Peptides against a protein of PDB entry 6IDX. Designs and how they scored, part 76

Target 1, 380 residues: chain A of PDB entry 6IDX
Amino acid sequence: KELAKLSADVTFATEFINMDGIIVLTRLVESGTKLLSHYSEMLAFTLTAFLELMDHGIVSWDMVSITFIKQIAGYVSQPMVDVSILQRSLAILESMVLNSQSLYQKIAEEITVGQLISHLQVSNQEIQTYAIALINALFLKAPEDKRQDMANAFAQKHLRSIILNHVIRGNRPIKTEMAHQLYVLQVLTFNLLEERMMTKMDPNDQAQRDIIFELRRIAFDAESDPSNAPGSGTEKRKAMYTKDYKMLGFTNHINPAMDFTQTPPGMLALDNMLYLAKVHQDTYIRIVLENSSREDKHECPFGRSAIELTKMLCEILQVGELPNEGRNDYHPMFFTHDRAFEELFGICIQLLNKTWKEMRATAEDFNKVMQVVREQITRA

## One batch from the design tools (peptide; made by RFdiffusion4, then SolubleMPNN)

Design b2_p13_3_s2 (from b2_p13_3 with S1A T6L S13K)
Fold by OpenDDE base, seed 2:
Structure b2_p13_3_s2 (fold): chain B 380 residues (1-380), chain A 13 residues (1-13)
Amino acid sequence: as target 1 above (380 residues)
Amino acid sequence: APLKPLPLPPLPK
């Protein structure tokens, strides 16, 4: 008890470490011996003193044994552990994962995200916060190949549902520490969009061109009787598509694929447009046809707007950036929807189209409209 | 900066 309190002092910590004191604490955990009176209290103080000593950065985290890691992981995976031991065990595992890639590998073999999700179902917000913090640490330190597997586990309706029902909709206000961990989880999950954001469209890829053609088909052919197959002339077809791509608001009316060669947002903009066209077809058709029928130079160029909006959303959400300390801003929609980014795009493209009309904008006002829309999104 | 671990709560008295 006194040791745990004194371990926060750097002078005491230095002397205690020089006396091999930290090695004695690790051996106490490694022994696993429950035979002592007040074992749970003694263990909780031992784990506290260990963390406070390690926080001084005098000793490398790589000094810990595999037996120590297994004991700490055992306190997280066993259902009948004291709350005080569980909390400190989660914090030790988080610190190990953050400070050492070699410890990350060992911990990732001993614990599952499913075991950590069980600690989110409790009423204790501190336990919930440490469970999310350890999930975030594992996600941050995962190799790129394993990061997608973890993300698929987070993209599982289950984790989002548990966070939504037990954390966000809990009967308690969210503390700053929990809000920070929810922010971190959001950033790490949206960083999976970076690959698509940095993928250039190949203008020669037929499969990618067929997606752009599908956007045209959904906008202009969805109501057309299949009997109006435009006549067999290849030249008439090329001229027709150039007109349709102009009406869709692409910058390059001849080859719209060229509009997706700039990264960011690359192919991610096309993914958002296709999602809108398939999942929110009526909204997509309405936006396209309303602007395609205008002759007054007040048409909102949908294709250009969708690309620049996708780029803006990536900038607002900091896609490809590491989580920052001191931020605690998270979007509740991230936890309420499976395709939260694409749904956010679908809301924001409607806002953009409305704002364009209200401003009576022309193509020359495009950047000014985008600034107003940015202010609207960031204040909502 | 690297994310810092959460501060430990005080032990119950």
Scores: peptide ipSAE 0.034, ipTM 0.615, DockQ to the pose 0.723
Fold by OpenDDE base, seed 4:
Structure b2_p13_3_s2 (fold): chain B 380 residues (1-380), chain A 13 residues (1-13)
Amino acid sequence: as target 1 above (380 residues)
Amino acid sequence: APLKPLPLPPLPK
């Protein structure tokens, strides 16, 4: 108890470390010897002293044994651990993951996100916060191949459902620390969109051009079997498609693929448009046809709007940026849907289309509409 | 910057 308190002092910590005191603490954990009177209390103070000593940055985290890691991971994976031990064990694992890539590898073998999810199903918000913090640390330190697996685990309806039901919809206010961890988890998950955001469309790729053609087909040929497209007049067909791409609100009516060569948002805008067209087809068709039938210069250019909205959403969601320690703003909708970004796009494109109409905007007002929509999204 | 670990809550008295 006194050691745990004194370990916060850098002078004491330096002398205690010089006396190999930290090695003695690690050996106490490694021994697992439950025969001591007040073992749980002693262990809680031992783990506190260990963490406070390590927080001085005097000793490398790589000094810890695999036996120590297994004991700490054991306290997180066992269902009946004292809350004080569990909390310190989560904090130690978080610190290990953040400070050492070697320790991350070892910890990622000993614990699963599924085990950490069990610590979200509790009434203690601090335990929930440390569990999410450790998930975030594991996500941040994961190699790119495993980040997608962790994102898939987050996209797993289970983790999102647990966070939604036990944290966000809990009968208690969300503390700043929890809100920060939810923000971090959001940022780390949306950073997986960076690749698509930075992917330029190849205007010569036929498969990518076929997606743009599919957007046209869904909007204008919804009743037409794609098999019955009369094969004959290539020029009339090109002229027809140029008109359709104008009605879709692309900037380049001749070659809409050119609108997706700018990064950001690159191909991510096309992904959002295709998702809207396939998953929310009625909404997509309505938005396109409401604007394509206008002749009053108040048409909302869907294609241009979708691209700039995707870019704006990437900026708002900090896609490609590291989480900021001072931020705690998260979107609850992120926890309600598997494809939360595309669903957010689908909501925001309707908001944009509405705002455009309300403002009686023209193509010259485009940037003003986008500014108003940004303010609406960031205040929601 | 790397995220910092959450501060330890005080031990229950």
Scores: peptide ipSAE 0.036, ipTM 0.687, DockQ to the pose 0.757
Fold by OpenDDE base, seed 3:
Structure b2_p13_3_s2 (fold): chain B 380 residues (1-380), chain A 13 residues (1-13)
Amino acid sequence: as target 1 above (380 residues)
Amino acid sequence: APLKPLPLPPLPK
């Protein structure tokens, strides 16, 4: 107890470390000797002193043994550990993951996200916060392949449902620390969109062009009997498609693929458009047909609007940026939907289309409409 | 900046 308090002092810490004191603390954890009458209290103070000593940055985190890591991971994976030991064990694992890639690899082998999810089902918000903080640390330090697997595991309705039901909809106000960890989790999850945001469309790739053609098909052929396959010559078909791409509101209505060569938002805009067209087909068709039938200069160009909105959402959500310590703003919708970004796009494109009509906008007003929509999204 | 670990909760008195 006194050692844990004194370990916060840098002068004491330096002298204690020079006396190999930290090695003695690690060996106490490694021994696992439950034979002492006050083992749990002693262990909680040992773990506190260890963290306070390590926080001075005098000793590398890489000094810890695999036995030490296994003991700490054991306190997180076992269901009947004292809350004080569990809190400190989560904080130690978080610190290890954040400070050492070699420790990350070892910890990722000893613990599962499923074990950390069990600590979210408790009524203790501090335990929940440390569990999410460790999840965030693991997510941040994961290689790209494992980050996608973790995101797919977060897209597992289970983790998001647990966060939603036990944290966000809990009977207690969310503290600043928890709000920050929810923000961090959101940012790290949306950063997986960076690859698609920075992927340029190849206008010569037929498979990518077939996606744009599918958008046209869903908008204009969904009600057409397949018997009216236009048997007219290839030139009339190309001219017809150019008209359809103009009605879809692409800037390059001759070759819409050129609109997706700008990064950001690259292919991510096409992913959003295709998601809207497949998942919210009635909404997509309504937006497209309502603007395609206008002979007035007040048509909202869907294709251009979808691209610029996707770019704007990436800017608002800071896609590709690391989480900031001072930010605590999270979107509850992130925890309600598997495809939260695409669902946000689907809400915002309807807002844009509404705002365009209300403003009686023309193509010259495009940037002004986008600015108004940005203000509407950032105030919501 | 790298994320900082959460501060430890005080031990029960």
Scores: peptide ipSAE 0.039, ipTM 0.693, DockQ to the pose 0.726
Fold by OpenDDE base, seed 1:
Structure b2_p13_3_s2 (fold): chain B 380 residues (1-380), chain A 13 residues (1-13)
Amino acid sequence: as target 1 above (380 residues)
Amino acid sequence: APLKPLPLPPLPK
């Protein structure tokens, strides 16, 4: 108890470390010996002193043994552990993961996100916060392949559902620390969009061109019986598609694929447009047809707007950026939808289309509309 | 900045 308090002092910590005191604490944890009187209290103070000593940055985290890691992971994985030990064990694991890639690898072998989800199904918000913090640390330090696997796993859908039901919809106010961890989880999850955001469309890729053609088909041919494809020559067909791509609001009416060569937002804009067209087909068709039928120069160019909105959403959501300390702004929608980014795009594109109409905008006002829409999104 | 670990709450008295 006294050691745990004194370990917060850098002068004491330096002298205690110079006396190999930290090695003695690690050996106490490694022993796992429950035969000591007041074992749980003694262990909780030992773990506190260990963490406070390590927080001075005097000793490398790589000094810890595999046996120590297994004992700490054991305290997180066992169902009947003292709350004080569990909390300190979660904090130690978080610190190990954040400070050492070697320790991350070892910890990722000993614990699963599924085991950490059990610590979210409790009434203690502090335990929930440390469990999410450790999940975030594991997600942050994961290699890109493993990070994508963590996000795609059924466990991640379950994690979002558990967070929604036990944290966000809980009968208690969300503390700043929890709000920060929810923000971090959101940022780390949206960073998986970075690959698509930085992927340029290949104008020669037929599969990517077929997606643009599908957007045209959904907008203009979905009501037309396939029977009346008149055998009009290939040139008339190309001229018709150029008109359709103009009506869709692409900047390059001849080759809309060129509009997706800019990164950001690259292919991510096309993914959003395709999602809107397939999942919210009525909304997509309405937006396109309302603007394509206008001859008053007040048409909102859907294709251009979708690209610039996707770019703006990436900037607002900080896609490709590391989470910042002191930020605690998270979107509850992130936990309500499997495809929260595409759903957010679908809401924001409707807002953009509405704002364009209300402003009586022309193509010259495009940047001004985008500024107003940015302010609307960031204030909601 | 790199994320920092959460501060430990005091032990229950």
Scores: peptide ipSAE 0.032, ipTM 0.647, DockQ to the pose 0.718

Design b2_p13_3_s3 (from b2_p13_3 with S1M T6L S13E)
Fold by OpenDDE base, seed 5:
Structure b2_p13_3_s3 (fold): chain B 380 residues (1-380), chain A 13 residues (1-13)
Amino acid sequence: as target 1 above (380 residues)
Amino acid sequence: MPLKPLPLPPLPE
């Protein structure tokens, strides 16, 4: 207890480390010997002293043995560990992951996100906070391949559901520390969109061009009886497609693929458009057809609007930016749905279309409409 | 900047 208190002092820490004191603490943990009276209390203070000593940055985290890591991971994976030990063990693992890529690799082999989810199902918000903090650390330090696997895993759907039900919808106020960890998790989740946001469309990729063609098909052919496809020659078909792409509101209605060569938002805009067209087909068709039937120059260009809205949402959500220590603003909506970004896009594109109509906008007012929509989204 | 780990709760007196 006194050692743990004194370990917060840098002068004491320096002297204690020079006396190999930290090595003694690590060996106490490594031994796992439950033979002492008040073992749990002693261990909790040992782990506290260890953390306080390591927080001075005098000793590298890479000095930690695999046996020590396994013991700490054991305290996190065991169901009947004292809350004080569990909390400190989560904090140690978080610190290890954040400070050493080598320790991250070792910890990622010993602990799964699934094991950490069990610590979210408790009434202790502090334990929940440290569990999310460790998940965030693991997510942040994961290589891109593992990060994508973490993202795609059923574990994330479950994680979001557990966070939503046990943390966000809990019968208690969310503390600042928890709000920060939820913010961090949100940012890390949105950063998975960065690849698609920075992916340029290849205008020569037939598969990508077929997606644009599918957008046209869903908008214009879904209501047309397939029997009335006039056997009109290849030129009439090309001319029809150019008209259809103009009605879809693409800037380049001859070659809409060119509209997706700008990054950001690159292919992410096409993904959002395709999601809207497939999942919210009635909404998509309505938005497109309402604007395609207008001859008054007050048509909202859907294709251009979808691209610029996707870019705007990426800017608002700070996609590709690392989480900041001082922020605690999280959006509960991002924990409610698997495709929360695409659903947000679907809400915001309807808002944009409504705002465009209310403003009686023309193509010259495009930037003004986007500014108003940005203000509406950021105030909601 | 790398995120800082959560601060330890104060030791009970």
Scores: peptide ipSAE 0.034, ipTM 0.717, DockQ to the pose 0.696
Fold by OpenDDE base, seed 2:
Structure b2_p13_3_s3 (fold): chain B 380 residues (1-380), chain A 13 residues (1-13)
Amino acid sequence: as target 1 above (380 residues)
Amino acid sequence: MPLKPLPLPPLPE
């Protein structure tokens, strides 16, 4: 007990480490000997002292043995462990993962995200916070190949449902530490969009051009009686499509694929547009037709707006950036839906279209509308 | 900056 308190002092820590004190603490954990009266209390203080000593950064985390890692992982995987031991074991694993790539590899072999999910189902918010912190550490330190697997595990309705039901909708107010871990998890999840955000459209790829053609088809041909397909020659068809791409609000009416060559947001904008058109078809058609039927200069260019909105959302969500210390802002919607980014886009594009009408905007006001929409999104 | 680990809660008295 006194050792655990004194271990927070850097002077004491330096002297104790110089006396090989930390090696003695690691050996106590490695021994696993439950034969002592008050073993659980002694172990909780040992783990506290160990972590406080390591937080001074005097000793490398790589000094720990594989036996030590297995014992700590054992305290996280065993259901009958004291709450105080479990909490400190989660914190030690987090610190090991954050400070050493070699320890990350060993820990990732000993524990699964599925085992950590069980610690989210408890009423103790501190255990929940350390469990999410360890998930975040594992996600942050995962190589790209394993990061996608962790993303798929997070995309598993199960983890999101558990976070939503046991953490976000819990009977207790969310503390700042938990809010920070939820923010970190959100940022790490959105960083998976970076690849699509930085992917340029190839204007010569027919499959990608067919997606733009599908956007046109959904907007203009879904209500058109198939009888009025004018059998007019290939040149008249090209001129017709140029008009349709103008009505869709693309900047390049001749080759809309050119609008998706700028990164960010690249192909991610096209993914959002296609999702809106397929999943929220009535909303998509309404937005396009409402602006395409205007003879006045007050038409909102959907294609340009969708691209710039996607870019703005990436900037607001800091896609491709590492999580910042001191940020605690998370959106519950990201835990409620499988395709939360595309759903956010679908809400924000409706807000943009409404704001454009309310402002009586013209094409010259485009940047002013986008600024107002940014302020609306960031205040919500 | 690398994410800092969560601070340890005080041990129960």
Scores: peptide ipSAE 0.033, ipTM 0.709, DockQ to the pose 0.746
Fold by OpenDDE base, seed 1:
Structure b2_p13_3_s3 (fold): chain B 380 residues (1-380), chain A 13 residues (1-13)
Amino acid sequence: as target 1 above (380 residues)
Amino acid sequence: MPLKPLPLPPLPE
């Protein structure tokens, strides 16, 4: 107990570390010896002293043994562990993952996200916060392949549902520390969009061109009886498609694929448009047809607007940026749907279309509309 | 900035 208090002092920590005191603490944990009277209290103080000593940055985290890691991971995976030991063990694992890539690899072998989810199903917000913090640390330090696997796993859908039901919709106020961890989880999850945001469309890829053609088909052919496509020559078809791509509001209505060659937002904008067209088909068709039927120069160019909105959402959500300390702003909607970014796009494109009409905007007002929409999104 | 670990839980009384 006294050692744990004194370990917060840098002068004491330096002297104690120079006496190999930290090695003695690690060996106490490694021994796993439950034969001591008041073992749980002694262990809780040992773990506190260890973490306080390590927080001075005097000793490398890589000094810890695999046996130590297994003991700490064991305290997190066992169902009947004292809350004080559990909390400190989660904090130690978080610090290990954040400070050492070697320790991350070892911890990722010993602990699963599924085991950490069990610590979210409790009434203790502090335990929930440390469990999310460790999940965030594991997510941050994971290689890109494992981050994508983590994101795609049924375990993450379950994780989001558990967070929504047990944390966000809990009968208690969310503390600042929890709000920060929810923000971090949001940022790390939206960073998985970075690959698509930085992927340029290949104008020669037929599969990608077929997606743009599918957007046209959904907007204009879904209501047209298939019987009256007159078999008129290839040139009339090309001229028809150029008109359709103009009505869709692409900047390059001759070759809409060129609008997706700029990164950001690259292919992510096309993914959003396709999601809107397939999942919210009535909304998509309404937005496109309402603007395509206007002859008053007040048409909202859907294609251009969708691209610039996707870029704006990436900027607002800081896609590709690391989480910042002191940020606590998270979107509860992120936890309500698996495709939360695409759903946010679908809400924001409707807001943009509404704002364009209310402003009586023309193509010259485009940047002004986008500025107003940005302010509306950031205040919501 | 690297994420900082959460602050330590209070010592048991």
Scores: peptide ipSAE 0.040, ipTM 0.739, DockQ to the pose 0.806
Fold by OpenDDE base, seed 4:
Order: C-alpha cells, then sequence, then structure tokens
Structure b2_p13_3_s3 (fold): chain B 380 residues (1-380), chain A 13 residues (1-13)
C-alpha cells in the first residue's frame, strides 16, 4: 500500500528501480503464490505499484517476462477474479499493447476479444471501459490482416449487441471515459474504409465497369420487359447508356468510371451506391427515377451527389485519421448495423435528395446543398 | 500520437 503511493513519486521510483525493486514486483506476480494471507490485496497493490513505476518511462515495458504476461492475461481470462485485480490487469495489458509491439504479439496469443466481451456484460462501467480500451489498443496495434479480423469481430453482431445492450442502452449515464473509448472504437473501425477511399477506379477494369452497368440495370431495366432483345446496333446501345448515365447524374456521361478516379472517395463511393441499389433497391430506384424524369433543371445528380456525400462522410467520420484524446463523440447507430457506414450513406443520400428539392436547387447550387447537408448531418 | 492508457482509480483505503 505504501509502496503503491510512493511509486507515483519520480524520485522514489528512480531509486526503487535502481534497487531492482520492479524486478521484485514482477517476481511476486510471476510466482502466483496464493498461500499468503491477503494475497488479493497484496497483488492489487503490487500491480498498482508496478503501473505507477512503469508510468515514469524509466524502464522499458519489454523487460517483463512471458510468465508475467501469462499471469496478467490469466487474471483477465479467468472467471471470479477480484475486480481490483481485473481492473489493474486490463490497464497493464493496455499499457503493454500500446508501448510494445513485441508485447502486443504475446498478449494477442494469450487473450481473445471473446474473453474481453465477457467483461462488457457487467454492471461496472469502469471494467467495461478498460475492456473496450484494451480492445481498442489491440485493434490499433494489430497488423493489417489481424485488424481486419478484429473489425470483423466488431462487425460481429455479438460485440455490437453487447456494447449496445450493456453499455449504450444501460440504465446508467455514459461517463466521459467510456464515451471516449466508444469514439476510439468507432474511428478505428472507420479507418478500415481508408483503403477503399483511396482506391482509384480503373476505367479499363471490366469488373468495375460491370458494377456501374449494374447500377444502370437496377435503375432502368427493372421496369423494362426483358423481351427487348439486346440486338440493336452497338452505337444505339452506347447512346442509350450515355443517356442512362446522364439520368443517373454522373459527371462523365460517356464513361462514368472516370468519376471514381478521384481519391478520396474513390471506389468507396461505388461501394455505397451498389449497397444502396442492392439492399435498399426501392429507395435507390425512387431517387434515380424522381430526378431522371425532371425537365425543370431541378434534377439532383445522384452519381455526383453520392460521390461528394461519400467524401463528406469520410471527412465527418475522420476516415484515415487517428483518434484524438479529447473527443467523446460516438454515434450509437454504428452499433446497430453490420454495415453502418453504408446505412448512414443511405440515410444521408435521402436527406440530400430531400434538401435538394426543398432548396429548389440547380446544378449551380450543388456546393450550397452539400454545405447545408453537412450542417444537418453534423448537428444530428 | 499513441493513445494514453486509462488512468487507474485509487485503490480503496
Amino acid sequence: as target 1 above (380 residues)
Amino acid sequence: MPLKPLPLPPLPE
């Protein structure tokens, strides 16, 4: 107890470390010896003193043994651990993951996200916060392949359902620390969109062009009897497609693929459009046909709007940016759906289409509409 | 910047 208090002092910490005191603390944890009276209390103070000593940055986190890591991981993975030990063990693991890539690798072998989810199913918000903080640390430090796996685990209905039901919809106010960890988790999840956001469409890639053609098909051929044989000459077909791509609101009516060569938002805009067209087909068709039938210059260019909206959503969600320590703004919607970004796009494109109509906008007003829509999204 | 670890609450006396 006294050691834990004194360990916060840098002068004491320096001298204690010079006396190999931290090695003694690590050995106490490594021994796992439950034979001592008040073992849990002693261990809680030992872990506190260890953290306070390590926070001075005098000793590298890489000094810890694999046995120490296994003991700490054991306190997180085992049922019926004392809350004080569990909390400190989560904090130690978070610090290890954040400070050392070597320790991250060792910890990622000893702990699963599934084990951390069990600590979200509790009434203690502090434990929930430390569990999410450790998930966030693991997510941040994961190599790209493992980061996608963790995101898929967050995209797993289970983790989101647990966060939604036990954290967000809990019978208690969300504290600042928890709100920050939810924000961090959101930012880290949306950073996986960065690759698609920065991927340029290849106008010569037939598979990518077939997606644009599928957007046209869903919008216009779903109402046309398939009996009109594709046999009318290649020129009439090209002219027809140019008209259809104009009605879809692409900037380049001849080759809409050129509209997706700008990064950001690159291919991510096409992904959103395709998702809308397949998952919300009625909404997609409605938006396209309502604007394609207008002769009054008040048509909302869907293709251009979808691209610029995707870019704007990436800016609002800070895609490609690291989470900021002072931010607590999380969106509960992102915990309700598997494809929350695409669902957000689907809501926002309807808002944009409505706002365009209400403003009686023309193509010249495009940037003004986008500014109004940005304000609407950021105030919601 | 790397995220800072959550501060530990004081141990109950």
Scores: peptide ipSAE 0.035, ipTM 0.726, DockQ to the pose 0.760

